# Peptides against a protein of PDB entry 5NXQ, part 19

Target 1, 114 residues: chain A of PDB entry 5NXQ
Amino acid sequence: EIQIPVSMAAEEEYLRSKVLSELLTDTLENDGEMYGNENEVLAALNGAYDKALLRLFASACSDQNVEKALSLAHELKQDRALTAAVKISERAELPSLVKKINNIREARYEQQLK

## One batch from the design tools (peptide)

Design b1_p19_2 (made by RFdiffusion4)
Fold by OpenDDE base, seed 2:
Structure b1_p19_2 (fold): chain B 114 residues (1-114), chain A 19 residues (1-19)
Amino acid sequence: as target 1 above (114 residues)
Amino acid sequence: SAEKEEFLEDAEKIIEETF
């Protein structure tokens, strides 16, 4: 098997996971006849999506590309993924990014309370 | 860069611990 650069592999996995997650989400919203395991499948796909995204996020951090990193953080779906992004940002010594990601998380908390 | 490689490895550990 041909070995692909890590960054390219991460992008491919991100796109694949994104498409599958969107398809499943649309299916569940329309007619979720997934034989009782819909939520588990969705969680798995969302997990894969966020994992791939976080790898891209880490790459952006390593390049000190805060704008790209922040843009990627906005695409994260799960709160635990945002927490991971904060930890990665701290490791990258990017305090401004840490603050901005925490703001994203706080904003989502406020929206969930509505 | 060795530093970047170490950072990416640490990031991967964070990701794996999260999920």
Scores: peptide ipSAE 0.731, ipTM 0.963, DockQ to the pose 0.903
Fold by OpenDDE base, seed 4:
Order: sequence, then C-alpha cells, then structure tokens
Structure b1_p19_2 (fold): chain B 114 residues (1-114), chain A 19 residues (1-19)
Amino acid sequence: as target 1 above (114 residues)
Amino acid sequence: SAEKEEFLEDAEKIIEETF
C-alpha cells in the first residue's frame, strides 16, 4: 500500500475542504437555504477545513517556520482551531507564535463585539 | 527525527481533542 506523506495528505484535504466550504458559503449567500441542513453541513466543512489546516500548521511548526505557521493561523476560521494552534505552538516551544496567535484571537473577539 | 515525530503525534492529539 502506498503511504502518502502526512503533509501531502493534509494539503489535499485542506484544498478540498476549502473549495467545498467556499462553494457552500457562496451558494447560501447567493441562493439561500436549500435543504434545511446547510448550517450543519457548513459546520462540518469548516471543521474539516480547520482540521486540515492545523495539520499544515503543525508541520510548519515542526520546521520552525514561524512565519508560515502564523500565516496558516490567520486562515483558521474557528476560535477552537486558534486555541488548538496555541496549544500546538506551546508544544513546539514557540512563545512568540503563541503570543501572535493569541493576538489574532483577541482581535477577532473585539471585531465580534463591534 | 524522533523529536519531530513525537511533536507531530502530540499535535495530532491536540487536533483530535479539538474536533
């Protein structure tokens, strides 16, 4: 059996999830409710998207590529995913990245309140 | 390396705990 490297698998899943998430979002915004379960589907897709992205994030951390890791963190959609990114950064012993991701999180909280 | 492998495993655990 062919074993695909984790990073390659994550890239593929990320791209797939991203496309599907964007497609669904666009459909809902342009065409409205279709099946009655769109929010559930969207949540699942967003979860898959962030999950794949976090694997890429972890890979970047393992490479000590802080800038790439931070860039990926900006692409995360859910707060829980940012929390996971912080935990991963802590495990990677990258305190500067921890702070920067927390700043992203705080900024999103502030934007949510506005 | 072994350290990186362990890190990636720990990261995977964090991810699975999150979702």
Scores: peptide ipSAE 0.728, ipTM 0.963, DockQ to the pose 0.862
Fold by OpenDDE base, seed 5:
Structure b1_p19_2 (fold): chain B 114 residues (1-114), chain A 19 residues (1-19)
Amino acid sequence: as target 1 above (114 residues)
Amino acid sequence: SAEKEEFLEDAEKIIEETF
């Protein structure tokens, strides 16, 4: 078995979870009803998506690629994932990125208030 | 780099604690 580099593995998982999450979301939006454990499946997929994305995010941070890291952060869906991104950015000693991610979080909060 | 590896390990811990 060929061992895949961490970044490639993360990308694979990201893409897989992204596709499945989008498919399930679209299906639920179109069909209108959820049966059985579909809600749990969606939640799990969203978690897997953000989890994989955060690994890519961490990789970008390790490369000091703030632009790439920020673009990845924008793709995060869950607030808890943004929180994790902040923590990772702090560990990477990237205060500018921390501020920008917090701005993303604040923007989403404001949108929820509308 | 050892520093990068340690960082990635710490990041993984943060990720696992989050989910």
Scores: peptide ipSAE 0.728, ipTM 0.963, DockQ to the pose 0.868
Fold by OpenDDE base, seed 1:
Structure b1_p19_2 (fold): chain B 114 residues (1-114), chain A 19 residues (1-19)
Amino acid sequence: as target 1 above (114 residues)
Amino acid sequence: SAEKEEFLEDAEKIIEETF
């Protein structure tokens, strides 16, 4: 079996999931109707998207590239993904990154209250 | 490095348990 580098695999999945999620979202918004499991499919696609980003995030952390890691964290869609990013940052022993990601999460919480 | 590889493996576990 050919082993694909983690970064390449993550990038491929990120791009694929991003495109599919955007296409589905645009279609639903254009049609103005939702059918059956469309919301569930969208959630699944967003999950795949965030998973791919988190792998890229982990790679950046391993390189001690805090700025790149933080940029990737901003692209995460789901709160649970941000929580995962915090855990990964803690494992990487990057406390400054932990604080910054928690700030992102808190900011999103405040936005949802508006 | 071995440490980097172990970290990436741990990160993957965190990701998989999240979803």
Scores: peptide ipSAE 0.728, ipTM 0.963, DockQ to the pose 0.857

Design b1_p19_2_s1 (made by RFdiffusion4, then SolubleMPNN; from b1_p19_2, 5 letters changed)
Fold by OpenDDE base, seed 3:
Structure b1_p19_2_s1 (fold): chain B 114 residues (1-114), chain A 19 residues (1-19)
Amino acid sequence: as target 1 above (114 residues)
Amino acid sequence: SAEEERFLKEAEEIIEETF
């Protein structure tokens, strides 16, 4: 069987997760609650979404494409995903990227406090 | 390259540990 490149697979999963999350959100906003576990479904979708993004992020780091990596980091939803991005950046020996991602995290912390 | 492969593997491990 022909294997799909990792980056392509990650992009597909990212797209699917993003689209499904948006569709579910739109449905809940317009049609009300669909099930009794909407929050659990959203959490699962967010997890898959961030996982896919992180794989793309790692690929960008590998390519030394710092700007692309940073852009992807901004799209991460969960704090734990940002933490993972920092760890990956450290392994890639990209200290400037580490600092910028930490700034993203700190900004979100400040927003949470308000 | 082998180095890139090792890096991506390590990144995957970080991801799997996170979720």
Scores: peptide ipSAE 0.722, ipTM 0.961, DockQ to the pose 0.868
Fold by OpenDDE base, seed 5:
Structure b1_p19_2_s1 (fold): chain B 114 residues (1-114), chain A 19 residues (1-19)
Amino acid sequence: as target 1 above (114 residues)
Amino acid sequence: SAEEERFLKEAEEIIEETF
């Protein structure tokens, strides 16, 4: 079976999910409700989006590109995705990245409590 | 490399467990 490289597959899925998420968001902001199931659609799209980003994130970690990995982590939307990024960073033995991602998570957590 | 492939596989498992 022919396998597409992880980075290439992730990039394609990221772009796809990003475009769809942005289009849906714009529609909700400008036109209101579309189908009455926007929350379910957004949840699915956000999941796919973060999954794609995490695959790119893992690739960056594999390349020991901490700055790229951190930039990708900032683009993650869901807290559970940040948690996954921390786990991946730990496996990559990148403690500085772990600390920085935890800082992102803590900042978002504090914002939610506010 | 083999190490990189194993790492990416483990990362994928983490991702799939998350969602």
Scores: peptide ipSAE 0.719, ipTM 0.961, DockQ to the pose 0.815
Fold by OpenDDE base, seed 1:
Structure b1_p19_2_s1 (fold): chain B 114 residues (1-114), chain A 19 residues (1-19)
Amino acid sequence: as target 1 above (114 residues)
Amino acid sequence: SAEEERFLKEAEEIIEETF
């Protein structure tokens, strides 16, 4: 059995989920029609997308590459994923990254209040 | 390294509990 490196597997899932999510979103926005399950499908795709990103994020933290980790955190879509990134950063003992991710989270909260 | 492997495993657990 061929073992795929964690980073490669995560990248594959990220790319797949990103493409599918974008195609579905573009189609729904263009046609303006919903059949009832599109939101559920989109949520599932977003979940897979964020999971893949978080795995890449963890890899960056492991490499002590704070800049790359932060860049990946900006690509996360869901608030719960940002929370996970904070937890992972804490385990990696990267307090500066924790602060920066919390800033991203706060900024998104403020945007939602508009 | 062993530490890196343990960290990645812990991160995976955090990810799985989140979703």
Scores: peptide ipSAE 0.721, ipTM 0.961, DockQ to the pose 0.901
Fold by OpenDDE base, seed 4:
Structure b1_p19_2_s1 (fold): chain B 114 residues (1-114), chain A 19 residues (1-19)
Amino acid sequence: as target 1 above (114 residues)
Amino acid sequence: SAEEERFLKEAEEIIEETF
């Protein structure tokens, strides 16, 4: 059986989840009313999207590619995903990345308050 | 490497506990 590298699998899942999330978002925005089931589907897709991104993020951290890791962190949608990214960065012993991701999270909090 | 593999496994655990 062929083994697919984790990074490749994560990239594929990311792209798939991104497309599906965008399609659903566009549909809901264009068609108007959003029911409970659509909200649940969107949440699930966002979760899958962020999970895939976090796997790519972890790979970037493993490669000591802080710049790529930070770029990926900016693409994360959910606060819980940013928290996970911080934890992963801590495990990777990348304190500068930890600080920058926390800055992203703080900035988003401030934007939500406005 | 072994340390990279362990790191990725730990990262996966963090991801799974998050979602």
Scores: peptide ipSAE 0.722, ipTM 0.961, DockQ to the pose 0.824

Design b1_p19_2_s2 (made by RFdiffusion4, then SolubleMPNN; from b1_p19_2 with E6K E9K D10E K13E)
Fold by OpenDDE base, seed 4:
Structure b1_p19_2_s2 (fold): chain B 114 residues (1-114), chain A 19 residues (1-19)
Amino acid sequence: as target 1 above (114 residues)
Amino acid sequence: SAEKEKFLKEAEEIIEETF
């Protein structure tokens, strides 16, 4: 049995989920079609997307690549994913990254209030 | 590395409990 490297598998899943999410979003926004389960589908896709990103994020943390990790964190869509990223950063003992991710979260909260 | 493997395992647990 051929084993696929974890990082490679994560990247493939990330790209796949990203494309699907974007296609669905574009279809709804550009074609004006409404589906009864659109929000459910989007949530599922966003979940898969963020999960894949978080795996890449964890990999970056393991490499002590803070800049890459931070870049990936910016791509996370859901607040719960950012929370997970903070937890992972804490486990990685990267306090500077923790602070920066929390800043991302706070900024998004402020934007939601506007 | 054993430590990295352990870390990645913990990260996966965090991810799975989040979603």
Scores: peptide ipSAE 0.730, ipTM 0.964, DockQ to the pose 0.786
Fold by OpenDDE base, seed 1:
Structure b1_p19_2_s2 (fold): chain B 114 residues (1-114), chain A 19 residues (1-19)
Amino acid sequence: as target 1 above (114 residues)
Amino acid sequence: SAEKEKFLKEAEEIIEETF
């Protein structure tokens, strides 16, 4: 059995999910037509995208690379993914990163209120 | 590192419970 490094696997899935999500979004926005399941497909793609990013995020945390981890957290789309990133940061014993990610989440909450 | 591997496994569990 060939074992693929976690970072490589995560990067591959990230790129795949990102491309597919962007293509679907661009198509829907350009055509202006909905077939009923596009939102569900997009949500699933966004889920896969965030999952891949979180794996990269965990890898960065394991390397104690706070700056890289923070950059990856900014790329997360869903609030639940940010929550997961906080939990992972806590397990990594990186309190500064926890605070910074919580700031990202709070900022997004405020933007949604506008 | 064994500790690093353990951490990554724990992170994966957090990810899977989130989605």
Scores: peptide ipSAE 0.728, ipTM 0.964, DockQ to the pose 0.784
Fold by OpenDDE base, seed 2:
Structure b1_p19_2_s2 (fold): chain B 114 residues (1-114), chain A 19 residues (1-19)
Amino acid sequence: as target 1 above (114 residues)
Amino acid sequence: SAEKEKFLKEAEEIIEETF
């Protein structure tokens, strides 16, 4: 088996997870029949999606590419993933990014309260 | 870079403990 670079693997996994997550979401919204495990499958796909994004996020942080890192953070779906992004940003010693990600999280909290 | 490698490993640990 041919081993590919980690970054390429992460991008591939991200794209795959994104497509599958979107397809599943669309199916659920259109009353797809998934025999009672729809939420579990969705959670698993969203988890894989966010994991892949976080790996790309970490790569961006390692390059000190705050703009790219922030863009990736906006694509994260789960709050726990944003929390992870904050932790990673702290390890990268990027306080401005920490603040911006926390702002994203706060904004989502406010939206959920509506 | 050894520093970048260490950072990426720490990031992976954060990711794995999150999920």
Scores: peptide ipSAE 0.730, ipTM 0.964, DockQ to the pose 0.828
Fold by OpenDDE base, seed 5:
Structure b1_p19_2_s2 (fold): chain B 114 residues (1-114), chain A 19 residues (1-19)
Amino acid sequence: as target 1 above (114 residues)
Amino acid sequence: SAEKEKFLKEAEEIIEETF
């Protein structure tokens, strides 16, 4: 098996997970088909999606590319992933990014309350 | 860079403990 650079692997996994997540979401929304484990499958896909994104996020942080990192953070779906992004930003010593990601989290909390 | 490598390793640990 041919090994590819970690960054390329992360990008590929992100794109794959994104597509599959979107396809499954669209199917569930449009067809309304539920056969038992679709929600679990969707959750797993979303997990893989966020996991891949976080690796790209970490790479952006390592490059001190705050704008790219922030853009990626906005694409994260799960709160736990945002928490991870905050932790990673702290390790990267990017306090402005920490604040902005926390703002994203707070905004999502507010939306959930509505 | 060794520093970047160390950072990315720590980031991976954070990711793995999250999921």
Scores: peptide ipSAE 0.730, ipTM 0.964, DockQ to the pose 0.788

Design b1_p19_2_s3 (made by RFdiffusion4, then SolubleMPNN; from b1_p19_2, 6 letters changed)
Fold by OpenDDE base, seed 1:
Structure b1_p19_2_s3 (fold): chain B 114 residues (1-114), chain A 19 residues (1-19)
Amino acid sequence: as target 1 above (114 residues)
Amino acid sequence: SAEEEQFLAEAEEIIDETF
């Protein structure tokens, strides 16, 4: 049996979760009918999406690819995921990345207040 | 490397704590 690298598995899960989330969002926007579980499904998908991204993010940090790590952080949807990214960056001893991710969080907070 | 594996393990713990 072939072992699939963690990075490849994470990318596959990311793409899958992204596509499913987008499809569900499009369906809700086009039809507007709710069946009662859409929000729960979206939450689950968003969780899986961010988890997969964070694994890719960790891999990028491990490679000391700050540019790739930052680009992945911008794709994170949930604030808790950004917090996780900060923690991972700290463990990777990438203070510049920590600062930039915190800036992303602050920017999102400001947008929510408007 | 061993260091890389350890880091990835720590990252996974952070992810598991988050979700």
Scores: peptide ipSAE 0.723, ipTM 0.960, DockQ to the pose 0.869
Fold by OpenDDE base, seed 5:
Structure b1_p19_2_s3 (fold): chain B 114 residues (1-114), chain A 19 residues (1-19)
Amino acid sequence: as target 1 above (114 residues)
Amino acid sequence: SAEEEQFLAEAEEIIDETF
């Protein structure tokens, strides 16, 4: 059977999780409830979303494509995912990217405080 | 590349420990 490249598989998973996350978010905003476990479902979807993004991120790092990696990092939703991105960037020996991702984290912290 | 594969494996480990 044809093996799907990691990047393509990650892209597909990203798109699927993104769509589902958006749909769930919209439903919660409009209807309020869905089976009483909406938050858990949303968290799971966000996790899947970020996981997929991180795999794409890793691929970009592997390609030494800092611009693409940074763009992907901006799409990450959870702080823990940004932390993972930093770790991956460190493994990739991309200190400039590490700094930029940390700046993203700091910016989000400041936004949360205000 | 073997190095690239190793890097991606390490990245996957980081991802798995995160989630």
Scores: peptide ipSAE 0.723, ipTM 0.960, DockQ to the pose 0.825
Fold by OpenDDE base, seed 3:
Structure b1_p19_2_s3 (fold): chain B 114 residues (1-114), chain A 19 residues (1-19)
Amino acid sequence: as target 1 above (114 residues)
Amino acid sequence: SAEEEQFLAEAEEIIDETF
């Protein structure tokens, strides 16, 4: 059996989850219909998406690639994922990244108020 | 390195507790 590197696996899962999440989101937005477990499926896909992204984020932090890490953080969808990114950044001893991610969170909070 | 592996393990733990 072929062993796939963690980073490659994460990227694959990220892309897969992203596509599926976007498709479902578009469907719900266009049709306005929510029957059955579509919302649950979407939530699960969003979770998988963010999980995969966070693994890439952790890898970037490990490489001390703050710019890449920040770019990945911007792609995170859920607030809880941003919180996780902050925690990971703290473990990586990257305080500048911590601040920047918190800025992302604050910005999203403000947008939700509008 | 060992330190990198440990960090990634800790990150995975954070991810798992989040979801």
Scores: peptide ipSAE 0.726, ipTM 0.960, DockQ to the pose 0.834
Fold by OpenDDE base, seed 4:
Structure b1_p19_2_s3 (fold): chain B 114 residues (1-114), chain A 19 residues (1-19)
Amino acid sequence: as target 1 above (114 residues)
Amino acid sequence: SAEEEQFLAEAEEIIDETF
Protein backbone atom coordinates (compact mmCIF):
# COMPACT_ATOMS: atom_id res chain seq x y z
CA GLU B 1 0.00 0.00 0.00
CA ILE B 2 1.25 3.42 -0.95
CA GLN B 3 1.55 5.86 1.94
CA ILE B 4 0.58 9.37 0.97
CA PRO B 5 2.40 12.19 2.77
CA VAL B 6 0.23 13.98 5.30
CA SER B 7 0.58 17.32 3.55
CA MET B 8 -0.38 15.88 0.20
CA ALA B 9 -3.40 14.12 1.63
CA ALA B 10 -4.44 17.31 3.37
CA GLU B 11 -4.13 19.29 0.15
CA GLU B 12 -6.31 16.82 -1.69
CA GLU B 13 -8.97 16.91 1.00
CA TYR B 14 -8.79 20.69 1.17
CA LEU B 15 -9.32 21.07 -2.55
CA ARG B 16 -12.18 18.58 -2.56
CA SER B 17 -13.91 20.21 0.39
CA LYS B 18 -13.37 23.69 -1.01
CA VAL B 19 -14.87 22.79 -4.37
CA LEU B 20 -17.89 21.11 -2.82
CA SER B 21 -18.45 24.00 -0.42
CA GLU B 22 -18.23 26.52 -3.24
CA LEU B 23 -20.59 24.54 -5.44
CA LEU B 24 -23.17 24.31 -2.70
CA THR B 25 -22.81 27.99 -1.86
CA ASP B 26 -23.19 28.96 -5.50
CA THR B 27 -26.28 26.80 -5.81
CA LEU B 28 -27.91 28.42 -2.80
CA GLU B 29 -26.97 31.95 -3.83
CA ASN B 30 -27.77 31.65 -7.51
CA ASP B 31 -30.76 29.32 -7.51
CA GLY B 32 -32.15 30.12 -4.08
CA GLU B 33 -33.64 26.67 -3.79
CA MET B 34 -33.84 24.95 -0.43
CA TYR B 35 -34.31 21.21 -0.16
CA GLY B 36 -34.34 20.96 3.60
CA ASN B 37 -30.80 20.16 4.68
CA GLU B 38 -28.55 22.47 2.66
CA ASN B 39 -27.44 24.44 5.70
CA GLU B 40 -26.49 21.26 7.51
CA VAL B 41 -24.63 19.98 4.48
CA LEU B 42 -22.84 23.30 4.15
CA ALA B 43 -21.86 23.21 7.81
CA ALA B 44 -20.48 19.72 7.41
CA LEU B 45 -18.56 20.73 4.32
CA ASN B 46 -17.22 23.80 6.09
CA GLY B 47 -16.07 21.56 8.90
CA ALA B 48 -14.23 19.28 6.53
CA TYR B 49 -12.81 22.32 4.76
CA ASP B 50 -11.47 23.85 7.97
CA LYS B 51 -10.11 20.52 9.18
CA ALA B 52 -8.16 20.12 5.98
CA LEU B 53 -6.90 23.69 6.20
CA LEU B 54 -5.78 23.16 9.78
CA ARG B 55 -3.71 20.17 8.75
CA LEU B 56 -2.07 22.32 6.09
CA PHE B 57 -1.66 25.01 8.71
CA ALA B 58 0.06 22.60 11.07
CA SER B 59 2.36 21.51 8.27
CA ALA B 60 3.25 25.12 7.55
CA CYS B 61 3.97 25.71 11.23
CA SER B 62 6.13 22.62 11.30
CA ASP B 63 8.07 24.03 8.36
CA GLN B 64 8.40 27.33 10.24
CA ASN B 65 6.67 28.96 7.28
CA VAL B 66 4.85 31.66 9.23
CA GLU B 67 3.69 33.57 6.17
CA LYS B 68 2.09 30.49 4.66
CA ALA B 69 0.55 29.59 8.01
CA LEU B 70 -0.94 33.06 8.34
CA SER B 71 -2.35 33.00 4.83
CA LEU B 72 -3.99 29.66 5.57
CA ALA B 73 -5.44 31.02 8.81
CA HIS B 74 -7.13 33.80 6.84
CA GLU B 75 -8.87 31.12 4.78
CA LEU B 76 -10.41 29.46 7.85
CA LYS B 77 -14.15 30.01 8.01
CA GLN B 78 -15.18 29.04 11.54
CA ASP B 79 -14.12 30.72 14.76
CA ARG B 80 -13.49 27.35 16.37
CA ALA B 81 -10.99 26.65 13.61
CA LEU B 82 -9.17 29.91 14.36
CA THR B 83 -9.06 28.88 18.00
CA ALA B 84 -7.51 25.60 16.96
CA ALA B 85 -4.99 27.49 14.84
CA VAL B 86 -4.02 29.56 17.88
CA LYS B 87 -3.50 26.41 19.92
CA ILE B 88 -1.41 24.86 17.18
CA SER B 89 0.64 28.05 16.89
CA GLU B 90 1.26 28.00 20.62
CA ARG B 91 2.49 24.42 20.40
CA ALA B 92 4.74 25.51 17.54
CA GLU B 93 6.11 28.30 19.76
CA LEU B 94 5.22 30.97 17.22
CA PRO B 95 4.00 33.89 19.37
CA SER B 96 3.90 36.36 16.49
CA LEU B 97 1.58 34.03 14.62
CA VAL B 98 -0.56 33.63 17.74
CA LYS B 99 -0.99 37.39 17.94
CA LYS B 100 -1.84 37.74 14.27
CA ILE B 101 -4.44 34.98 14.38
CA ASN B 102 -6.01 36.53 17.46
CA ASN B 103 -6.19 39.77 15.50
CA ILE B 104 -8.09 37.91 12.78
CA ARG B 105 -10.53 36.63 15.39
CA GLU B 106 -11.04 40.07 16.89
CA ALA B 107 -11.61 41.59 13.47
CA ARG B 108 -14.27 38.99 12.70
CA TYR B 109 -15.97 39.61 16.04
CA GLU B 110 -16.17 43.30 15.22
CA GLN B 111 -17.59 42.56 11.80
CA GLN B 112 -20.28 40.37 13.34
CA LEU B 113 -21.27 43.18 15.67
CA LYS B 114 -21.97 45.54 12.78
CA SER A 1 12.23 14.53 12.50
CA ALA A 2 10.86 13.00 15.67
CA GLU A 3 10.08 16.46 17.03
CA GLU A 4 8.17 17.39 13.91
CA GLU A 5 6.22 14.15 14.02
CA GLN A 6 5.34 14.76 17.65
CA PHE A 7 4.19 18.29 16.83
CA LEU A 8 1.99 17.08 13.98
CA ALA A 9 0.49 14.46 16.29
CA GLU A 10 -0.35 17.14 18.84
CA ALA A 11 -1.85 19.29 16.11
CA GLU A 12 -4.02 16.37 15.03
CA GLU A 13 -5.25 16.00 18.60
CA ILE A 14 -6.20 19.67 18.67
CA ILE A 15 -8.03 19.29 15.37
CA ASP A 16 -9.87 16.19 16.56
CA GLU A 17 -11.03 17.83 19.77
CA THR A 18 -12.20 20.88 17.81
CA PHE A 19 -14.48 18.93 15.46
Scores: peptide ipSAE 0.722, ipTM 0.960, DockQ to the pose 0.822

Design b1_p19_2_s4 (made by RFdiffusion4, then SolubleMPNN; from b1_p19_2, 7 letters changed)
Fold by OpenDDE base, seed 1:
Structure b1_p19_2_s4 (fold): chain B 114 residues (1-114), chain A 19 residues (1-19)
Amino acid sequence: as target 1 above (114 residues)
Amino acid sequence: SAMEEAFLKEAEEIIDETF
């Protein structure tokens, strides 16, 4: 049995988590309720989704692929995940990416105030 | 490379402490 590369595993988990989180979100928006634990399930799925994305993000940073890294950062849902992305970018010594991710965070804060 | 592996390990630690 051949070991699956970390990046491939992360991509698979990302796609799985993305599909499930979107499906659950759509269901809640349309029906209003599910089984009573829908919020916990959604939180878990969103967490898994962002974790998978961050692993892909780290891989992109490692490859010095700033454009790919930035695109992945835009897909992150939770603010804590963006914070993690900033930290990872700092470790990768990519200050331009740090600035752009902070801009994403600021834009989301402004959107929440409206 | 060793440097890349070290970076990815550090990134994983950041991810784990976040969630």
Scores: peptide ipSAE 0.713, ipTM 0.958, DockQ to the pose 0.834
Fold by OpenDDE base, seed 4:
Structure b1_p19_2_s4 (fold): chain B 114 residues (1-114), chain A 19 residues (1-19)
Amino acid sequence: as target 1 above (114 residues)
Amino acid sequence: SAMEEAFLKEAEEIIDETF
């Protein structure tokens, strides 16, 4: 059995989840037709998307690639995923990254209040 | 390294508890 590197496997899953999420989103926005569970499916896909991103994020942290980690954090969609990224950053002992991710989260909170 | 593997394992646990 071929062992696939964790980062490679995570990237594959990320790309797959991203494409599917975007396709569903585009369908809903462009065609405007709902069949009853599209929002739930979209949420599930977004979950898978963020989950895959977080694995890439963890890999970047492990590599001490703070810039890549931060870039990945910006791609996270859900607040819970950002919270997870903060936790992972703390475990990686990257306080600067922790602060920057918290700034992302705060900025999104402010946007939601508008 | 062993330390990196341990970190990735902990990260996976954080991810699993999140989703």
Scores: peptide ipSAE 0.713, ipTM 0.958, DockQ to the pose 0.817
Fold by OpenDDE base, seed 3:
Structure b1_p19_2_s4 (fold): chain B 114 residues (1-114), chain A 19 residues (1-19)
Amino acid sequence: as target 1 above (114 residues)
Amino acid sequence: SAMEEAFLKEAEEIIDETF
């Protein structure tokens, strides 16, 4: 079996999960229920999406590419994924990135209140 | 480098514990 580089695999998975998540979301919004397990499927897809992004995020941190890392963090959907990004940033000794990601989290909390 | 590999491994562990 052909071995795919980690970065390429992560990118592919990100794109795949993004598309599938969007398709499923659109289906739920327009067509309704999907055999009663649509929420679980959506959650799994969102998880896969964020996991893929976090791997790309980690790679960016490893490269000390803070701007790329931050851009990727903005694409994260789940709060738990942002928390993971903070932890990864701390391990990478990127305190400025930590602060900026926490700002993203806080902004989303405020948005949820509106 | 070894440090980069170790970091990526730790990041993967963080990801795995998150999901």
Scores: peptide ipSAE 0.714, ipTM 0.959, DockQ to the pose 0.832
Fold by OpenDDE base, seed 2:
Structure b1_p19_2_s4 (fold): chain B 114 residues (1-114), chain A 19 residues (1-19)
Amino acid sequence: as target 1 above (114 residues)
Amino acid sequence: SAMEEAFLKEAEEIIDETF
């Protein structure tokens, strides 16, 4: 079996999950209330999306591409994913990135509190 | 490199524990 590089696999999964997540989100926003399993589907899609992003994020960290890593972190949707990104950044010994991602998380917290 | 692979493995573990 042909092994696909992790980064390429992550990119494919990211793109697929992104498209589906955005499509579902747009549909739900346009239709209004959710009736069935839409929340569960959305949660699953968001999870897959963030997981794929985090793998790309890790790859960027590995490449010492801090700007790309930070850009990817901004695309993360869930707080738990940002927390994971912080942990990954710590392991990568990128303290400046850690601080910047924590700032993203804090900014989102403040926005949610308003 | 071995270090890069080890890092990516650790990152995957962090991801797996998160989700």
Scores: peptide ipSAE 0.714, ipTM 0.959, DockQ to the pose 0.829

## One batch from the design tools (peptide)

Design b1_p20_1 (made by RFdiffusion4)
Fold by OpenDDE base, seed 5:
Structure b1_p20_1 (fold): chain B 114 residues (1-114), chain A 20 residues (1-20)
Amino acid sequence: as target 1 above (114 residues)
Amino acid sequence: EEEYEELVEELSTEIEENLS
């Protein structure tokens, strides 16, 4: 019921989630091991990160700043977050942005198949 | 934790209101 304005994007949460996600990722890449729950922790952090990014993304769409929106979409980690960005772009009536984000998704699909 | 579907609806609704 609480309304959170798009213009008041979760900048602080984005920064927090970004730092934590990067630190965890670096730890996994460098050390290669944690306490067995690293996947769950990483998923939670990535989720929070992407959700915060989506709020920034929506704010950019609201400003009709397509270039900023696209740059933010490139920072999204999860495929389901990209799907969310597509849906937001559709509702914002930004078809060019929809196509470009779908291109990002397709490129990532191809990379996963390798 | 907010579901993505709910988040999309929330953000999209406000964008539509701003564009109208």
Scores: peptide ipSAE 0.521, ipTM 0.907, DockQ to the pose 0.566
Fold by OpenDDE base, seed 1:
Structure b1_p20_1 (fold): chain B 114 residues (1-114), chain A 20 residues (1-20)
Amino acid sequence: as target 1 above (114 residues)
Amino acid sequence: EEEYEELVEELSTEIEENLS
């Protein structure tokens, strides 16, 4: 399988996925109607979005741009994507970033308990 | 669709190579 270089992160894919995910989310939030596979479509879009974002995240890590990496991590939607970001950060030997991303996860967990 | 574990490994390996 062809690997996509981190330095050539899928910016286009990210932007496309982001726009589509936001549009679908906003539409469903606005009218509140579901007609079948919207949840599945949304899940797929969110997955693609997060994976594309993780590539950008990895690129930032590669550049040792911790602040950029952190800002990107905040944009991740799925917990499993945050977990992936933590693992990437660990491998990149960026402990401060690891801690900050874990804080994001913990904060989201607490919000879910409300 | 690529699994997250595979993606992590791919991206992490590339980062490690760049940092070393």
Scores: peptide ipSAE 0.528, ipTM 0.908, DockQ to the pose 0.576
Fold by OpenDDE base, seed 3:
Structure b1_p20_1 (fold): chain B 114 residues (1-114), chain A 20 residues (1-20)
Amino acid sequence: as target 1 above (114 residues)
Amino acid sequence: EEEYEELVEELSTEIEENLS
């Protein structure tokens, strides 16, 4: 049995989720067809996408690669995923990253208020 | 589907183990 490195597995999961999300979005935008369950499917895909990203994020934190971790955090879609990233950063003892991710959350809050 | 709290704990534990 061939063991796949954790980083590769996480990357594969992320790419799969990202591609599926993009393909579905493009299909809906291009065809204009709605079947009534697209939002539910997209929500599920976004969840899988964010969870996959969080695994990559954690890997970056483990490498003490704050810049990479931050760039990945910017790609997170759901607020609850950003919250998870903050918690991971706290446990990783990366206070600068915590602050920057919280800034991302605050910026999105401001956008929602507009 | 894995709950976020469980995922955070899993990933945080892995990081802590790597940092120690």
Scores: peptide ipSAE 0.525, ipTM 0.908, DockQ to the pose 0.621
Fold by OpenDDE base, seed 2:
Structure b1_p20_1 (fold): chain B 114 residues (1-114), chain A 20 residues (1-20)
Amino acid sequence: as target 1 above (114 residues)
Amino acid sequence: EEEYEELVEELSTEIEENLS
């Protein structure tokens, strides 16, 4: 059996989950109404999306590509995913990235207070 | 939450191995 490289697998899952998440998000935003399990489905999709994105993030960290890693972090949706990104950055010994991601978290927190 | 913790550990380990 041929094993797919981690980076390729992550990219594929990211793209798939991104499309699905965007489609559902657009539907909810346009209709302005929630039905049935839409919230639950969205949460599940967001989770899959962020997890896939974190794999890409980790790959960028491995490459010591801080700019790419930061760009990916901005695409994360859930706060817990950002927290995960911080932890990964710490383990990768990228303190500058840690600070920048924490800034993202703080900015989003302030936005939620509005 | 536990899923993320596991993921962090997995990915961090991979990074550390690559950087070693």
Scores: peptide ipSAE 0.528, ipTM 0.910, DockQ to the pose 0.875

